# Peptides against a protein of PDB entry 4X86, part 3

Target 1, 56 residues: chain A of PDB entry 4X86
Amino acid sequence: EGPQLLLSEAVSRAAKAAGARPLTSPESLSRDLEAPEVQESYRQQLRSDIQKRLQE

## One batch from the design tools (peptide; aimed at target 1 L5 D49 R53)

Design b1_p9_6_s4 (made by RFdiffusion4, then SolubleMPNN; from b1_p9_6, 5 letters changed)
Fold by OpenDDE base, seed 3:
Formats: sequence, C-alpha cells, structure tokens
Structure b1_p9_6_s4 (fold): chain B 56 residues (1-56), chain A 9 residues (1-9)
Amino acid sequence: as target 1 above (56 residues)
Amino acid sequence: SDIVDAALA
C-alpha cells in the first residue's frame, strides 16, 4: 500500500493530455513500460529528481 | 523509497 509511481501510468496520463496515440496499442505500450528494469530505472530517476528539488 | 513517500505525503 502507498503511492504508485509507475512509469506506465505516467506515460499513459501524459499521452492522454497531449492527445498522442500509439500506432500499436495502449496495452502494448503499457506492457513494455512495465518491464522491471524500466520501472527500476524510472524509480531511481524519480527519487533523484525529488531529492534535487528538496535541496532547493 | 522513504524519501519519495515523505515527499508525496
């Protein structure tokens, strides 16, 4: 339980806001973005970015 | 992480 920091969710929301549509399918894109190595990289970057902001 | 959780609380 807690905040869900998923890259797939972030990309989905951004794409919707921008009116961007993948040529394949939202499901295929989500599947690729939910890969463990991709999610871990996103988590690390997000943590780093938040830490930078907190130091300002 | 704990830092991320704290920032989003």
Scores: peptide ipSAE 0.047, ipTM 0.627, DockQ to the pose 0.099
OpenDDE base, seeds 1, 2, 4, 5: peptide ipSAE 0.047, 0.034, 0.047, 0.034; ipTM 0.629, 0.594, 0.627, 0.587

Design b1_p9_7 (made by RFdiffusion4; failed a check: a repeat of another design)
Pose (drawn by RFdiffusion4):
Structure b1_p9_7 (pose): chain A 56 residues (1-56), chain P 9 residues (1-9)
Amino acid sequence: as target 1 above (56 residues)
Amino acid sequence: SDILDLSWT
């Protein structure tokens, strides 16, 4: 489809493809991925990388 | 590879 805008969904997909199951729960992992610092860092990385590919 | 490739669905 496209680049995943939600980090929580990107991690869920990656874990499924890696066959990894959480020690805790998917709900606990997702709560931690929603921490503002983590989501903001992801948004900034995404913005920077899109702009750079657009620089062609 | 970068975040776009890692986050691609």

Design b1_p9_7_s1 (made by RFdiffusion4, then SolubleMPNN; from b1_p9_7, 4 letters changed)
Fold by OpenDDE base, seed 1:
Structure b1_p9_7_s1 (fold): chain B 56 residues (1-56), chain A 9 residues (1-9)
Amino acid sequence: as target 1 above (56 residues)
Amino acid sequence: SNILDASMA
């Protein structure tokens, strides 16, 4: 329920589009990107960015 | 500027 905008998903998509791969593994990268504090920071930044766009 | 894409479900 509700919007689910995950940093891990965003990075995964971006990496695929760019043909980039993590030096370690996708799983290791996901563990880092899915850390609660990282995801929360991303959520806040994303919300802020969207709000700025709406106000422009 | 960048492109934003978001959806709600």
Scores: peptide ipSAE 0.028, ipTM 0.578, DockQ to the pose 0.309
OpenDDE base, seeds 2, 3, 4, 5: peptide ipSAE 0.028, 0.028, 0.018, 0.027; ipTM 0.577, 0.580, 0.481, 0.574; seeds 2, 3 fail the geometry check

Design b1_p9_7_s2 (made by RFdiffusion4, then SolubleMPNN; from b1_p9_7, 5 letters changed)
Fold by OpenDDE base, seed 5:
Structure b1_p9_7_s2 (fold): chain B 56 residues (1-56), chain A 9 residues (1-9)
Amino acid sequence: as target 1 above (56 residues)
Amino acid sequence: SNILDATMA
């Protein structure tokens, strides 16, 4: 319900949609994706992408 | 993009 701002959630949903399975542990991947600096960069990118979508 | 759609869905 509503947009999820977590990169880990976005990756999980994208992987499921693509039928992809990680070669490494999902928990390890989530740990990397939940790093604060990574999450902040994603938030900024997501905001930019949404703005672009609204301008289409 | 598909990733953006998945995030917003």
Scores: peptide ipSAE 0.070, ipTM 0.659, DockQ to the pose 0.565
OpenDDE base, seeds 1, 2, 3, 4: peptide ipSAE 0.048, 0.045, 0.064, 0.042; ipTM 0.665, 0.659, 0.646, 0.642

Design b1_p9_7_s3 (made by RFdiffusion4, then SolubleMPNN; from b1_p9_7, 4 letters changed)
Fold by OpenDDE base, seed 2:
Order: sequence, then structure tokens, then C-alpha cells
Structure b1_p9_7_s3 (fold): chain B 56 residues (1-56), chain A 9 residues (1-9)
Amino acid sequence: as target 1 above (56 residues)
Amino acid sequence: SNILDASLA
């Protein structure tokens, strides 16, 4: 219901745009990036970054 | 400066 801001999706899009490829595989990278603790850290960082920009 | 864009789905 709420916003879904996925690190795995963000990295995938960024990698594609930059023409970069993971050393292992896209699937392995996605699996690592979809770990709950990693996703939560990303959510917190993104929220913090947005708040900082709003305060500038 | 960079621009952050957050969209809701």
C-alpha cells in the first residue's frame, strides 16, 4: 500500500544506465540486495537523504 | 547539485 523503494531495483536501473555489470551475476546481486537488513538500511538512508535535501 | 526524485506507485 505504501511506497516501495527497492534497492535492488535502483541498482539494476543504475547499472543498466551506466553500462555496468556485476562481477558475479545479476541474479546473485539481486539476492544480496534484497536481504531484509540491506533493504531496511537503504530505506533509512534514502529517507535521511531526502530530509537533508529538503532542509537545504 | 544533484536532484533526488522519489515517486509513489
Scores: peptide ipSAE 0.026, ipTM 0.568, DockQ to the pose 0.252
OpenDDE base, seeds 1, 3, 4, 5: peptide ipSAE 0.021, 0.026, 0.020, 0.023; ipTM 0.513, 0.562, 0.498, 0.545

Design b1_p9_7_s4 (made by RFdiffusion4, then SolubleMPNN; from b1_p9_7, 4 letters changed)
Fold by OpenDDE base, seed 1:
Structure b1_p9_7_s4 (fold): chain B 56 residues (1-56), chain A 9 residues (1-9)
Amino acid sequence: as target 1 above (56 residues)
Amino acid sequence: SDILDAALA
């Protein structure tokens, strides 16, 4: 439930916007960032951040 | 946050 965006995708978009590139391969980055526990933590944080933005 | 905007775009 809530926003459904993979952390790996979010990181990729954020990195591009910031003009940053990871030193590791995209595959290695995705492996770590797509772990279920990481994704769940991100989902919760993302929801919280969106809620905060809406309240501002 | 520009980072949040980028992620949600």
Scores: peptide ipSAE 0.079, ipTM 0.676, DockQ to the pose 0.381
OpenDDE base, seeds 2, 3, 4, 5: peptide ipSAE 0.074, 0.068, 0.074, 0.070; ipTM 0.667, 0.653, 0.662, 0.659

Design b1_p9_8 (made by RFdiffusion4)
Pose (drawn by RFdiffusion4):
Structure b1_p9_8 (pose): chain A 56 residues (1-56), chain P 9 residues (1-9)
Amino acid sequence: as target 1 above (56 residues)
Amino acid sequence: SELEVLAQL
């Protein structure tokens, strides 16, 4: 479809493709992925990478 | 498509 805007969904799709199951729970992992610092870093990386590919 | 995605960030 397209680049995943939600880090939590990106991690869930990656774990499933890797066959990885959490030691805790998907709910606990998602809560931690929603920490503001983690979501903000992901947004900034996405912004930077899209602009750079657009530079063609 | 990249510009649409960029507008949502």

Design b1_p9_8_s1 (made by RFdiffusion4, then SolubleMPNN; from b1_p9_8, 3 letters changed)
Fold by OpenDDE base, seed 5:
Order: C-alpha cells, then structure tokens, then sequence
Structure b1_p9_8_s1 (fold): chain B 56 residues (1-56), chain A 9 residues (1-9)
C-alpha cells in the first residue's frame, strides 16, 4: 500500500525538465519502467530517501 | 530506454 509514485512518471517529468527525449517509443519505455521489480525498487529507494531527509 | 534518457543529461 501507500502512495502510488511511479518511476515511469518520475522519469517522464525529469526527462522533460532536462530536455531529454527517448529515441524509442514512449510506450516501450513506460513498459520497462513499470516492471514490478523496477517499480518496487524505486518505491523502496524513494521511501528510504525521504526518511533520510527527515532525519537530517 | 532509460539509458537513452541518461545519455542526454
């Protein structure tokens, strides 16, 4: 459970902000970034990073 | 791919 913070969305936002664009299809990129193991790792890292920031 | 994005940063 918890907030749905998708890596695919984060990457999309970051890429647009940086002026970077995927050369392959956006759908393929989204599919790869939304893979369960990738998304779970991102969720864990994000949670950890937030906790670290709260401890600073 | 993510690699493509990172290469452009």
Amino acid sequence: as target 1 above (56 residues)
Amino acid sequence: SLEEILAQL
Scores: peptide ipSAE 0.162, ipTM 0.704, DockQ to the pose 0.030
OpenDDE base, seeds 1, 2, 3, 4: peptide ipSAE 0.150, 0.160, 0.156, 0.160; ipTM 0.683, 0.702, 0.695, 0.698

Design b1_p9_8_s2 (made by RFdiffusion4, then SolubleMPNN; from b1_p9_8, 4 letters changed)
Fold by OpenDDE base, seed 5:
Formats: sequence, C-alpha cells, structure tokens
Structure b1_p9_8_s2 (fold): chain B 56 residues (1-56), chain A 9 residues (1-9)
Amino acid sequence: as target 1 above (56 residues)
Amino acid sequence: ALEEILAQL
C-alpha cells in the first residue's frame, strides 16, 4: 500500500541529473536498490515527506 | 554500489 514509486527509479533519475554512475556494476546497484528493507524505508520516507509537505 | 552513487552526489 501507499506510493508505488521505486527507489531504483528515483536513484536512476537523480544519478542521471548529477552525472553519477555506479563504479562497480549496474546489476549490483539494482540489487542494492531493490532490497526489500531499502525499498520499504524509501516508501516510508516518501510517504512522510509528502505528508510534511501537505502540512506546510 | 549504492554508496558509490551517494559518494558522487
């Protein structure tokens, strides 16, 4: 439940904007970003950030 | 690899 934005997509966009690239491998990056605990933490943070913005 | 990206930001 909640926002369905993936951390992997967010990082991909941010990395492109910053000109950043993984030094090891794209596969390793995907593995890190798609880890359940990481994705869940991102989802929670995203939800929290949206709520904070709505309260401003 | 995530830390590699973060280090470049």
Scores: peptide ipSAE 0.295, ipTM 0.763, DockQ to the pose 0.032
OpenDDE base, seeds 1, 2, 3, 4: peptide ipSAE 0.277, 0.289, 0.287, 0.286; ipTM 0.749, 0.761, 0.760, 0.759

Design b1_p9_8_s3 (made by RFdiffusion4, then SolubleMPNN; from b1_p9_8 with E2L L3E)
Fold by OpenDDE base, seed 4:
Structure b1_p9_8_s3 (fold): chain B 56 residues (1-56), chain A 9 residues (1-9)
Amino acid sequence: as target 1 above (56 residues)
Amino acid sequence: SLEEVLAQL
């Protein structure tokens, strides 16, 4: 249980907001960012960051 | 790729 945002989706949204236009497909980026160890690290960081904000 | 995104920031 915890935050459900995927790192791949977060990076895609951030790239669009910044006006970045990669030449490779978004699927290739998603594949790399959905690696289990990467996603788990992101989940832990996101949970920690949310808890910190709620305590401020 | 992530590299391409970072290069454009």
Scores: peptide ipSAE 0.225, ipTM 0.741, DockQ to the pose 0.028
OpenDDE base, seeds 1, 2, 3, 5: peptide ipSAE 0.214, 0.212, 0.220, 0.223; ipTM 0.733, 0.734, 0.737, 0.741

Design b1_p9_8_s4 (made by RFdiffusion4, then SolubleMPNN; from b1_p9_8, 3 letters changed)
Fold by OpenDDE base, seed 3:
Structure b1_p9_8_s4 (fold): chain B 56 residues (1-56), chain A 9 residues (1-9)
Amino acid sequence: as target 1 above (56 residues)
Amino acid sequence: QLEEVLAQL
């Protein structure tokens, strides 16, 4: 259908790029980041940021 | 493209 834009995936990629490793399990971190309210806030922010870039 | 991404958000 299209790309799935999840905050949990974005954080995982960013952590890998920075060479950062969490002290807690990655599964626990992913669970928190996949909470509906967190994901919705991320979606709205991402949409807004992309729209701003398109308008530049 | 970016338009398709926006539509899915």
Scores: peptide ipSAE 0.037, ipTM 0.590, DockQ to the pose 0.475
OpenDDE base, seeds 1, 2, 4, 5: peptide ipSAE 0.037, 0.037, 0.037, 0.038; ipTM 0.589, 0.590, 0.587, 0.596; seeds 1, 2, 4, 5 fail the geometry check

## One batch from the design tools (peptide; aimed at target 1 P3 L46 D49 R53)

Design b1_p10_1 (made by RFdiffusion4)
Pose (drawn by RFdiffusion4):
Parts: structure tokens; C-alpha cells; sequence
Structure b1_p10_1 (pose): chain A 56 residues (1-56), chain P 10 residues (1-10)
């Protein structure tokens, strides 16, 4: 489809492809991924990378 | 980094 805008969904996909199951729960992991610092860092990385690829 | 790179090629 396209680049995942939600970090929580990107991590869920990655874990499923890696066959990894959480020690805690998917709900606990998602809650931590939603921390503002983590979501903001992801958004900035995404913005920077898209602009760079666009620089062609 | 790996998750992000894989996400960018989705």
C-alpha cells in the first residue's frame, strides 16, 4: 500500500513478519508507542525522508 | 531503523 503513518501499525506489522510475540500484550506495547516523543520522532523521520526522496 | 526502512518500501 504505502508508508505506514501510524508507528503502532508499523511495529505490529514488523513483529508479525518477524514472528515476535510480546512479553506483555499488544495493548501495552501500543500504549508505549503512542508516547508523544516516540510518535513525534517518527513523524520527523518520515518528513525528512520523504523530502529527500522528492529531491530528485 | 529496520522497521522504518521496511515501511518506506511498502
Amino acid sequence: as target 1 above (56 residues)
Amino acid sequence: EAIFSANMEA

Design b1_p10_1_s1 (made by RFdiffusion4, then SolubleMPNN; from b1_p10_1, 7 letters changed)
Fold by OpenDDE base, seed 2:
Structure b1_p10_1_s1 (fold): chain B 56 residues (1-56), chain A 10 residues (1-10)
Amino acid sequence: as target 1 above (56 residues)
Amino acid sequence: SEIFQQNLQQ
């Protein structure tokens, strides 16, 4: 139901664009970013940010 | 919390 927006994917793309790599491991980073509470927070934040931008 | 290293190109 609607586009699936993954924080882990967003961070991966941003990191690649910036030439950045996690100091620990991609796996540990993914574990943190794929946590349900983190993903939900990202979804809510993204929704909020988009709404704000649309009203500017 | 994870920390990133940025590779700087010279």
Scores: peptide ipSAE 0.148, ipTM 0.662, DockQ to the pose 0.054
OpenDDE base, seeds 1, 3, 4, 5: peptide ipSAE 0.142, 0.147, 0.142, 0.143; ipTM 0.660, 0.665, 0.676, 0.673

Design b1_p10_1_s2 (made by RFdiffusion4, then SolubleMPNN; from b1_p10_1, 6 letters changed)
Fold by OpenDDE base, seed 2:
Structure b1_p10_1_s2 (fold): chain B 56 residues (1-56), chain A 10 residues (1-10)
Amino acid sequence: as target 1 above (56 residues)
Amino acid sequence: DEIFQANLQQ
């Protein structure tokens, strides 16, 4: 199957680029972001956002 | 709720 789009990885990279650190811990935040329902919501949102951007 | 803190020392 094709490459997976992981929310946890995207957030980690964005936080690093912005000079931000989670107030809890990277592990705790990753656990929340890797929840199946959150990951699926991200996949759907990302697809929707890309489609909208292509139509602008 | 606050989730991230900015770290200017990086």
Scores: peptide ipSAE 0.205, ipTM 0.728, DockQ to the pose 0.057
OpenDDE base, seeds 1, 3, 4, 5: peptide ipSAE 0.200, 0.199, 0.202, 0.204; ipTM 0.723, 0.716, 0.731, 0.730

Design b1_p10_1_s3 (made by RFdiffusion4, then SolubleMPNN; from b1_p10_1, 7 letters changed)
Fold by OpenDDE base, seed 4:
Structure b1_p10_1_s3 (fold): chain B 56 residues (1-56), chain A 10 residues (1-10)
Amino acid sequence: as target 1 above (56 residues)
Amino acid sequence: SEIFAQNLQQ
């Protein structure tokens, strides 16, 4: 229910910042990154990382 | 895993 951060958007921003492009296609990459199990794993990891930073 | 290429021509 919290703020929804998309892995696909995070990767897109990181790739742009690094001047990197997928060798296959942006569409294929997006499809893989938008898979529900991948997105859920990313959400859990992000939550964990934020909690760790708050505890520092 | 996906493979990226770095492009200097942005």
Scores: peptide ipSAE 0.112, ipTM 0.654, DockQ to the pose 0.055
OpenDDE base, seeds 1, 2, 3, 5: peptide ipSAE 0.110, 0.110, 0.110, 0.111; ipTM 0.646, 0.646, 0.649, 0.649

Design b1_p10_1_s4 (made by RFdiffusion4, then SolubleMPNN; from b1_p10_1, 5 letters changed)
Fold by OpenDDE base, seed 3:
Formats: sequence, structure tokens, C-alpha cells
Structure b1_p10_1_s4 (fold): chain B 56 residues (1-56), chain A 10 residues (1-10)
Amino acid sequence: as target 1 above (56 residues)
Amino acid sequence: DAIFQANLQQ
């Protein structure tokens, strides 16, 4: 329900586009990226960035 | 801490 912006998904897409792979396990990366505080920080940053772009 | 390796041969 509502838009869900996942940091883990964004990082996965960016890493693929850049030809980068985690040297640590994908599970460890997912654990770090899916931490609630990290996800919330990402949401806030993305919201801020979008707002700035809309004001340009 | 996640560590990445990039393939420079793209």
C-alpha cells in the first residue's frame, strides 16, 4: 500500500549498472541496507532530493 | 560494512 522505495533495490540496480559486485555476501549487504534506520534515512534523503529538483 | 568490487573491463 503506497510507494515503497527500497534502498536495497536501488543499490542492487546501481551496482549492476556500474558492473560492481559486493565482496561481502549479498546477505550481509542486504542486512545492512534493510536496517530500518538506514532505510528511513534513504527515504528522507530521496524525498529531500525530489523536493529540491521540483523547486529548480 | 559492505565492500564492493567493480569490473573495470566493461
Scores: peptide ipSAE 0.123, ipTM 0.693, DockQ to the pose 0.055
OpenDDE base, seeds 1, 2, 4, 5: peptide ipSAE 0.121, 0.123, 0.121, 0.122; ipTM 0.697, 0.694, 0.696, 0.695

Design b1_p10_2 (made by RFdiffusion4)
Pose (drawn by RFdiffusion4):
Structure b1_p10_2 (pose): chain A 56 residues (1-56), chain P 10 residues (1-10)
Amino acid sequence: as target 1 above (56 residues)
Amino acid sequence: AHLHEAAFAE
């Protein structure tokens, strides 16, 4: 499809592909991924990378 | 590797 805009979904897909199950629960992991600092860092990384690829 | 593909691939 395309680049995942939601970090929680990106991590869920990555874990599934890696066969990794959480020690806690998917709900606990997702809650932590939604921390503002983590989501903001991801959004900034995405913005920077897209602009760079666009620089061709 | 899987996280990068899940987060940034088309």

Design b1_p10_2_s1 (made by RFdiffusion4, then SolubleMPNN; from b1_p10_2, 5 letters changed)
Fold by OpenDDE base, seed 5:
Structure b1_p10_2_s1 (fold): chain B 56 residues (1-56), chain A 10 residues (1-10)
Amino acid sequence: as target 1 above (56 residues)
Amino acid sequence: DALRAAAFGE
């Protein structure tokens, strides 16, 4: 099926957990992270990371 | 594991 987590959601969740705030608006950052090419790159990286973890 | 759960929800 492949990874379903959005990069924008992952970053927002991590930032919130860490108490970190971007210098720009969160909405602007999310918009940039939701770009199709960025999300596809993240999906590929996430798949690769899963494969590496399973091979450990 | 945690990474798979985050990526796939399972």
Scores: peptide ipSAE 0.050, ipTM 0.598, DockQ to the pose 0.251
OpenDDE base, seeds 1, 2, 3, 4: peptide ipSAE 0.038, 0.039, 0.038, 0.038; ipTM 0.585, 0.588, 0.585, 0.586

Design b1_p10_2_s2 (made by RFdiffusion4, then SolubleMPNN; from b1_p10_2, 4 letters changed)
Fold by OpenDDE base, seed 2:
Structure b1_p10_2_s2 (fold): chain B 56 residues (1-56), chain A 10 residues (1-10)
Amino acid sequence: as target 1 above (56 residues)
Amino acid sequence: SALREAAFGE
């Protein structure tokens, strides 16, 4: 249930759009962003933010 | 909830 967008994917898309490159590697960054606790926090934030927008 | 359904379709 809830949004399926991965934080790692969201960051990758944003970085590409901004022309930004990580100092380490895309793989290392994605690995950190794909940690279960990080992804869950992002999912909760995304849900909350969308709900707040709908209530405006 | 109605709000959750509107936002996520579930």
Scores: peptide ipSAE 0.032, ipTM 0.557, DockQ to the pose 0.058
OpenDDE base, seeds 1, 3, 4, 5: peptide ipSAE 0.030, 0.026, 0.029, 0.030; ipTM 0.549, 0.563, 0.574, 0.586; seed 1 fails the geometry check

Design b1_p10_2_s3 (made by RFdiffusion4, then SolubleMPNN; from b1_p10_2, 4 letters changed)
Fold by OpenDDE base, seed 4:
Structure b1_p10_2_s3 (fold): chain B 56 residues (1-56), chain A 10 residues (1-10)
Amino acid sequence: as target 1 above (56 residues)
Amino acid sequence: SALEEAAFGE
């Protein structure tokens, strides 16, 4: 439940938009960003940020 | 709204 956004997807989009390339392979970066604990932290942060914006 | 549903579950 909550926002259905993957950090790995968000970072990939941001990197592409900025023309940034990771020092390691994109696959290695994605693997780290897809870790369950990382994704959960991102979900919580995203939900918090959205709530703050809705309350402004 | 869709954003409210995502943020609050309602």
Scores: peptide ipSAE 0.034, ipTM 0.568, DockQ to the pose 0.087
OpenDDE base, seeds 1, 2, 3, 5: peptide ipSAE 0.033, 0.032, 0.031, 0.033; ipTM 0.560, 0.563, 0.564, 0.584

Design b1_p10_2_s4 (made by RFdiffusion4, then SolubleMPNN; from b1_p10_2, 5 letters changed)
Fold by OpenDDE base, seed 5:
Structure b1_p10_2_s4 (fold): chain B 56 residues (1-56), chain A 10 residues (1-10)
Amino acid sequence: as target 1 above (56 residues)
Amino acid sequence: SALEQAAFGE
């Protein structure tokens, strides 16, 4: 099944929590982060990170 | 774990 967290959502949430704003529009940033290849890479990274955490 | 909950929602 795998992780279902979107990178765009994760970045937006983190930025909001930190009070950080992108130099470009948030819509443009979200569009780039929602690219299929980017999201797939993020999914793989999440899976890897979870596996590492479970092995600790 | 917190990471697992964030990624899978459970």
Scores: peptide ipSAE 0.034, ipTM 0.585, DockQ to the pose 0.246
OpenDDE base, seeds 1, 2, 3, 4: peptide ipSAE 0.034, 0.032, 0.032, 0.031; ipTM 0.570, 0.577, 0.574, 0.569

Design b1_p10_3 (made by RFdiffusion4)
Pose (drawn by RFdiffusion4):
Structure b1_p10_3 (pose): chain A 56 residues (1-56), chain P 10 residues (1-10)
Amino acid sequence: as target 1 above (56 residues)
Amino acid sequence: AVTAELESHL
């Protein structure tokens, strides 16, 4: 489809493809991924990388 | 893994 805008969904996909199950629960992991610092860092990385590829 | 998926879309 496209680049995942939600880090939590990106991580859920990646874990499923890696066959990894959480020690805690998916709900606990998602709660931690939603921390403002983590979501903001992801948004900035995404913005920087898209602009750079657009630089062609 | 998340980075590699993002790079593949870009």

Design b1_p10_3_s1 (made by RFdiffusion4, then SolubleMPNN; from b1_p10_3, 7 letters changed)
Fold by OpenDDE base, seed 1:
Structure b1_p10_3_s1 (fold): chain B 56 residues (1-56), chain A 10 residues (1-10)
Amino acid sequence: as target 1 above (56 residues)
Amino acid sequence: LVEQEWQKAL
């Protein structure tokens, strides 16, 4: 439930905002960032960070 | 309670 919070999406947005372009390709970067273990780690980190900030 | 709602989203 809830919105999808993908690390690949976050990194893509950050890279674009910073004017950074992957030398290999955006697709290759996305592939690495969409690995299940990477996404799970991101989800856990995001949950932890939000919980700490909300404190409620 | 706010924490519970965020747990659903993540």
Scores: peptide ipSAE 0.031, ipTM 0.537, DockQ to the pose 0.068
OpenDDE base, seeds 2, 3, 4, 5: peptide ipSAE 0.027, 0.029, 0.027, 0.030; ipTM 0.539, 0.540, 0.532, 0.538

Design b1_p10_3_s2 (made by RFdiffusion4, then SolubleMPNN; from b1_p10_3, 7 letters changed)
Fold by OpenDDE base, seed 5:
Structure b1_p10_3_s2 (fold): chain B 56 residues (1-56), chain A 10 residues (1-10)
Amino acid sequence: as target 1 above (56 residues)
Amino acid sequence: LVQEEWQKAL
């Protein structure tokens, strides 16, 4: 529910912008980035960062 | 070809 900001999507965009490619496979990278614990950590960090910026 | 495969998987 609500907007979904995925770490996998963020990394994908960053990789495209930087011209970077994984050493292994993009599928393996996506699998790691889409792990529930990784996504939850990213969500919490993103929320925290946004809150900090709003308080500036 | 290779580039398309990378973009699909990322």
Scores: peptide ipSAE 0.028, ipTM 0.472, DockQ to the pose 0.042
OpenDDE base, seeds 1, 2, 3, 4: peptide ipSAE 0.028, 0.025, 0.027, 0.027; ipTM 0.462, 0.455, 0.456, 0.459; seeds 1, 4 fail the geometry check

Design b1_p10_3_s3 (made by RFdiffusion4, then SolubleMPNN; from b1_p10_3, 6 letters changed)
Fold by OpenDDE base, seed 5:
Parts: sequence; C-alpha cells; structure tokens
Structure b1_p10_3_s3 (fold): chain B 56 residues (1-56), chain A 10 residues (1-10)
Amino acid sequence: as target 1 above (56 residues)
Amino acid sequence: AVREAFEAAL
C-alpha cells in the first residue's frame, strides 16, 4: 500500500553520496533498518511527508 | 509529482 521505498536502501544511498561509512558493518545496519517495525514506521513517515508537501 | 520525486530520490 502506497510507495514501496526501503529505508535500508535510502540510508545506503545517502551514506554513499555523503561518503559516510557506518562504524560497524553496512550489513548490520541494513539488517536493523530492514526490521518490519522500522520499515512500517518509515512507510508512514513517507506518506505523511508526501501529504504535507502536496498540501503546500 | 511529489511522490515520484521521493521515489526517485530514495
């Protein structure tokens, strides 16, 4: 339902673009960011942010 | 347009 955007992918792309590296491993970070509750929270945030921008 | 911009950025 709605946009299918992965937080893990978004963070990975942002980190790469900024030249930033996680202090642990990128795999561990991805695992944490792919947790269902985290992904659901991100989906809700994206929906909210898009709606706010559409109302501007 | 906004949705597509977010989808392109992420």
Scores: peptide ipSAE 0.031, ipTM 0.538, DockQ to the pose 0.133
OpenDDE base, seeds 1, 2, 3, 4: peptide ipSAE 0.030, 0.030, 0.030, 0.020; ipTM 0.538, 0.526, 0.522, 0.477

Design b1_p10_3_s4 (made by RFdiffusion4, then SolubleMPNN; from b1_p10_3, 6 letters changed)
Fold by OpenDDE base, seed 5:
Structure b1_p10_3_s4 (fold): chain B 56 residues (1-56), chain A 10 residues (1-10)
Amino acid sequence: as target 1 above (56 residues)
Amino acid sequence: LVREEFEKQL
């Protein structure tokens, strides 16, 4: 129920900031990054990384 | 409390 931190959104923002262009399309990349297993793995990693930073 | 509630939302 908290803020939805989507990997697809994070990658889109990073790509725009870097001026990077995907070889295919941003939409195709976003679709792949929105796969449930990919999003869940990202959520777990993000949680772990934030927890580690909060323990510093 | 605040940290734990934040971690539950991730």
Scores: peptide ipSAE 0.034, ipTM 0.579, DockQ to the pose 0.061
OpenDDE base, seeds 1, 2, 3, 4: peptide ipSAE 0.033, 0.033, 0.031, 0.033; ipTM 0.573, 0.573, 0.563, 0.575

Design b1_p10_4 (made by RFdiffusion4)
Pose (drawn by RFdiffusion4):
Structure b1_p10_4 (pose): chain A 56 residues (1-56), chain P 10 residues (1-10)
Amino acid sequence: as target 1 above (56 residues)
Amino acid sequence: IEELVESELD
């Protein structure tokens, strides 16, 4: 489809493709991925990388 | 996070 805008969904897909199950629970992992610092860092990385590919 | 963004863009 396209680049995943939600880090939590990107991580869920990656774990499923890697066959990884959490020691805790998917709900606990998602809660931690929603921490403002983690989501903001992801948004900044995405913005930077899209602009760079657009620079062609 | 960088690696995840790169994989999502590819």

Design b1_p10_4_s1 (made by RFdiffusion4, then SolubleMPNN; from b1_p10_4, 5 letters changed)
Fold by OpenDDE base, seed 2:
Structure b1_p10_4_s1 (fold): chain B 56 residues (1-56), chain A 10 residues (1-10)
Amino acid sequence: as target 1 above (56 residues)
Amino acid sequence: IRELVQQSLQ
């Protein structure tokens, strides 16, 4: 429920924009970033950021 | 909100 944005996708795009490449394989990084607890933390952060913005 | 979503994807 709420915005369904993947942290892995966000990190991938940010890395491309910065011209940065992970030391590990992209697949390994994606696996870590797609872990349920990591994705949930990102969702919570995103929700928090939206709430803060709405309260400004 | 849309801008924040876009920011999160960049």
Scores: peptide ipSAE 0.035, ipTM 0.510, DockQ to the pose 0.149
OpenDDE base, seeds 1, 3, 4, 5: peptide ipSAE 0.034, 0.032, 0.031, 0.033; ipTM 0.507, 0.501, 0.498, 0.507

Design b1_p10_4_s2 (made by RFdiffusion4, then SolubleMPNN; from b1_p10_4, 4 letters changed)
Fold by OpenDDE base, seed 5:
Structure b1_p10_4_s2 (fold): chain B 56 residues (1-56), chain A 10 residues (1-10)
Amino acid sequence: as target 1 above (56 residues)
Amino acid sequence: IEELVRESLQ
């Protein structure tokens, strides 16, 4: 439940835009990026960064 | 904030 704010999605989009290819398989990279602790850290950081930008 | 985060990911 809740909005999907996936780091894996962001990384996938960024990689495609940059024409970058990871050394590991996309599936293994996605699994690592979708780990709950990684996802939560990303959400917190992104929220913090946006808040900082809004204050500028 | 959550909506802004969502927009940032899209």
Scores: peptide ipSAE 0.063, ipTM 0.611, DockQ to the pose 0.132
OpenDDE base, seeds 1, 2, 3, 4: peptide ipSAE 0.041, 0.047, 0.055, 0.044; ipTM 0.570, 0.578, 0.594, 0.569

Design b1_p10_4_s3 (made by RFdiffusion4, then SolubleMPNN; from b1_p10_4, 5 letters changed)
Fold by OpenDDE base, seed 3:
Structure b1_p10_4_s3 (fold): chain B 56 residues (1-56), chain A 10 residues (1-10)
Amino acid sequence: as target 1 above (56 residues)
Amino acid sequence: ISELVQQSLQ
């Protein structure tokens, strides 16, 4: 329920757009970003940001 | 909201 946006996807796309190449492997980065606690934190932040936008 | 979602996904 709620926003279903993957932090790993967002970071991957942002890095690509910026032409950035992480020093660590993409797999290692994805592993860290896909950790449940990290994804949950991102979901909460996204929810908060949406709420702020609704108030604008 | 649409713009925010688009920014998040790029």
Scores: peptide ipSAE 0.049, ipTM 0.577, DockQ to the pose 0.154
OpenDDE base, seeds 1, 2, 4, 5: peptide ipSAE 0.035, 0.041, 0.036, 0.042; ipTM 0.549, 0.564, 0.536, 0.563

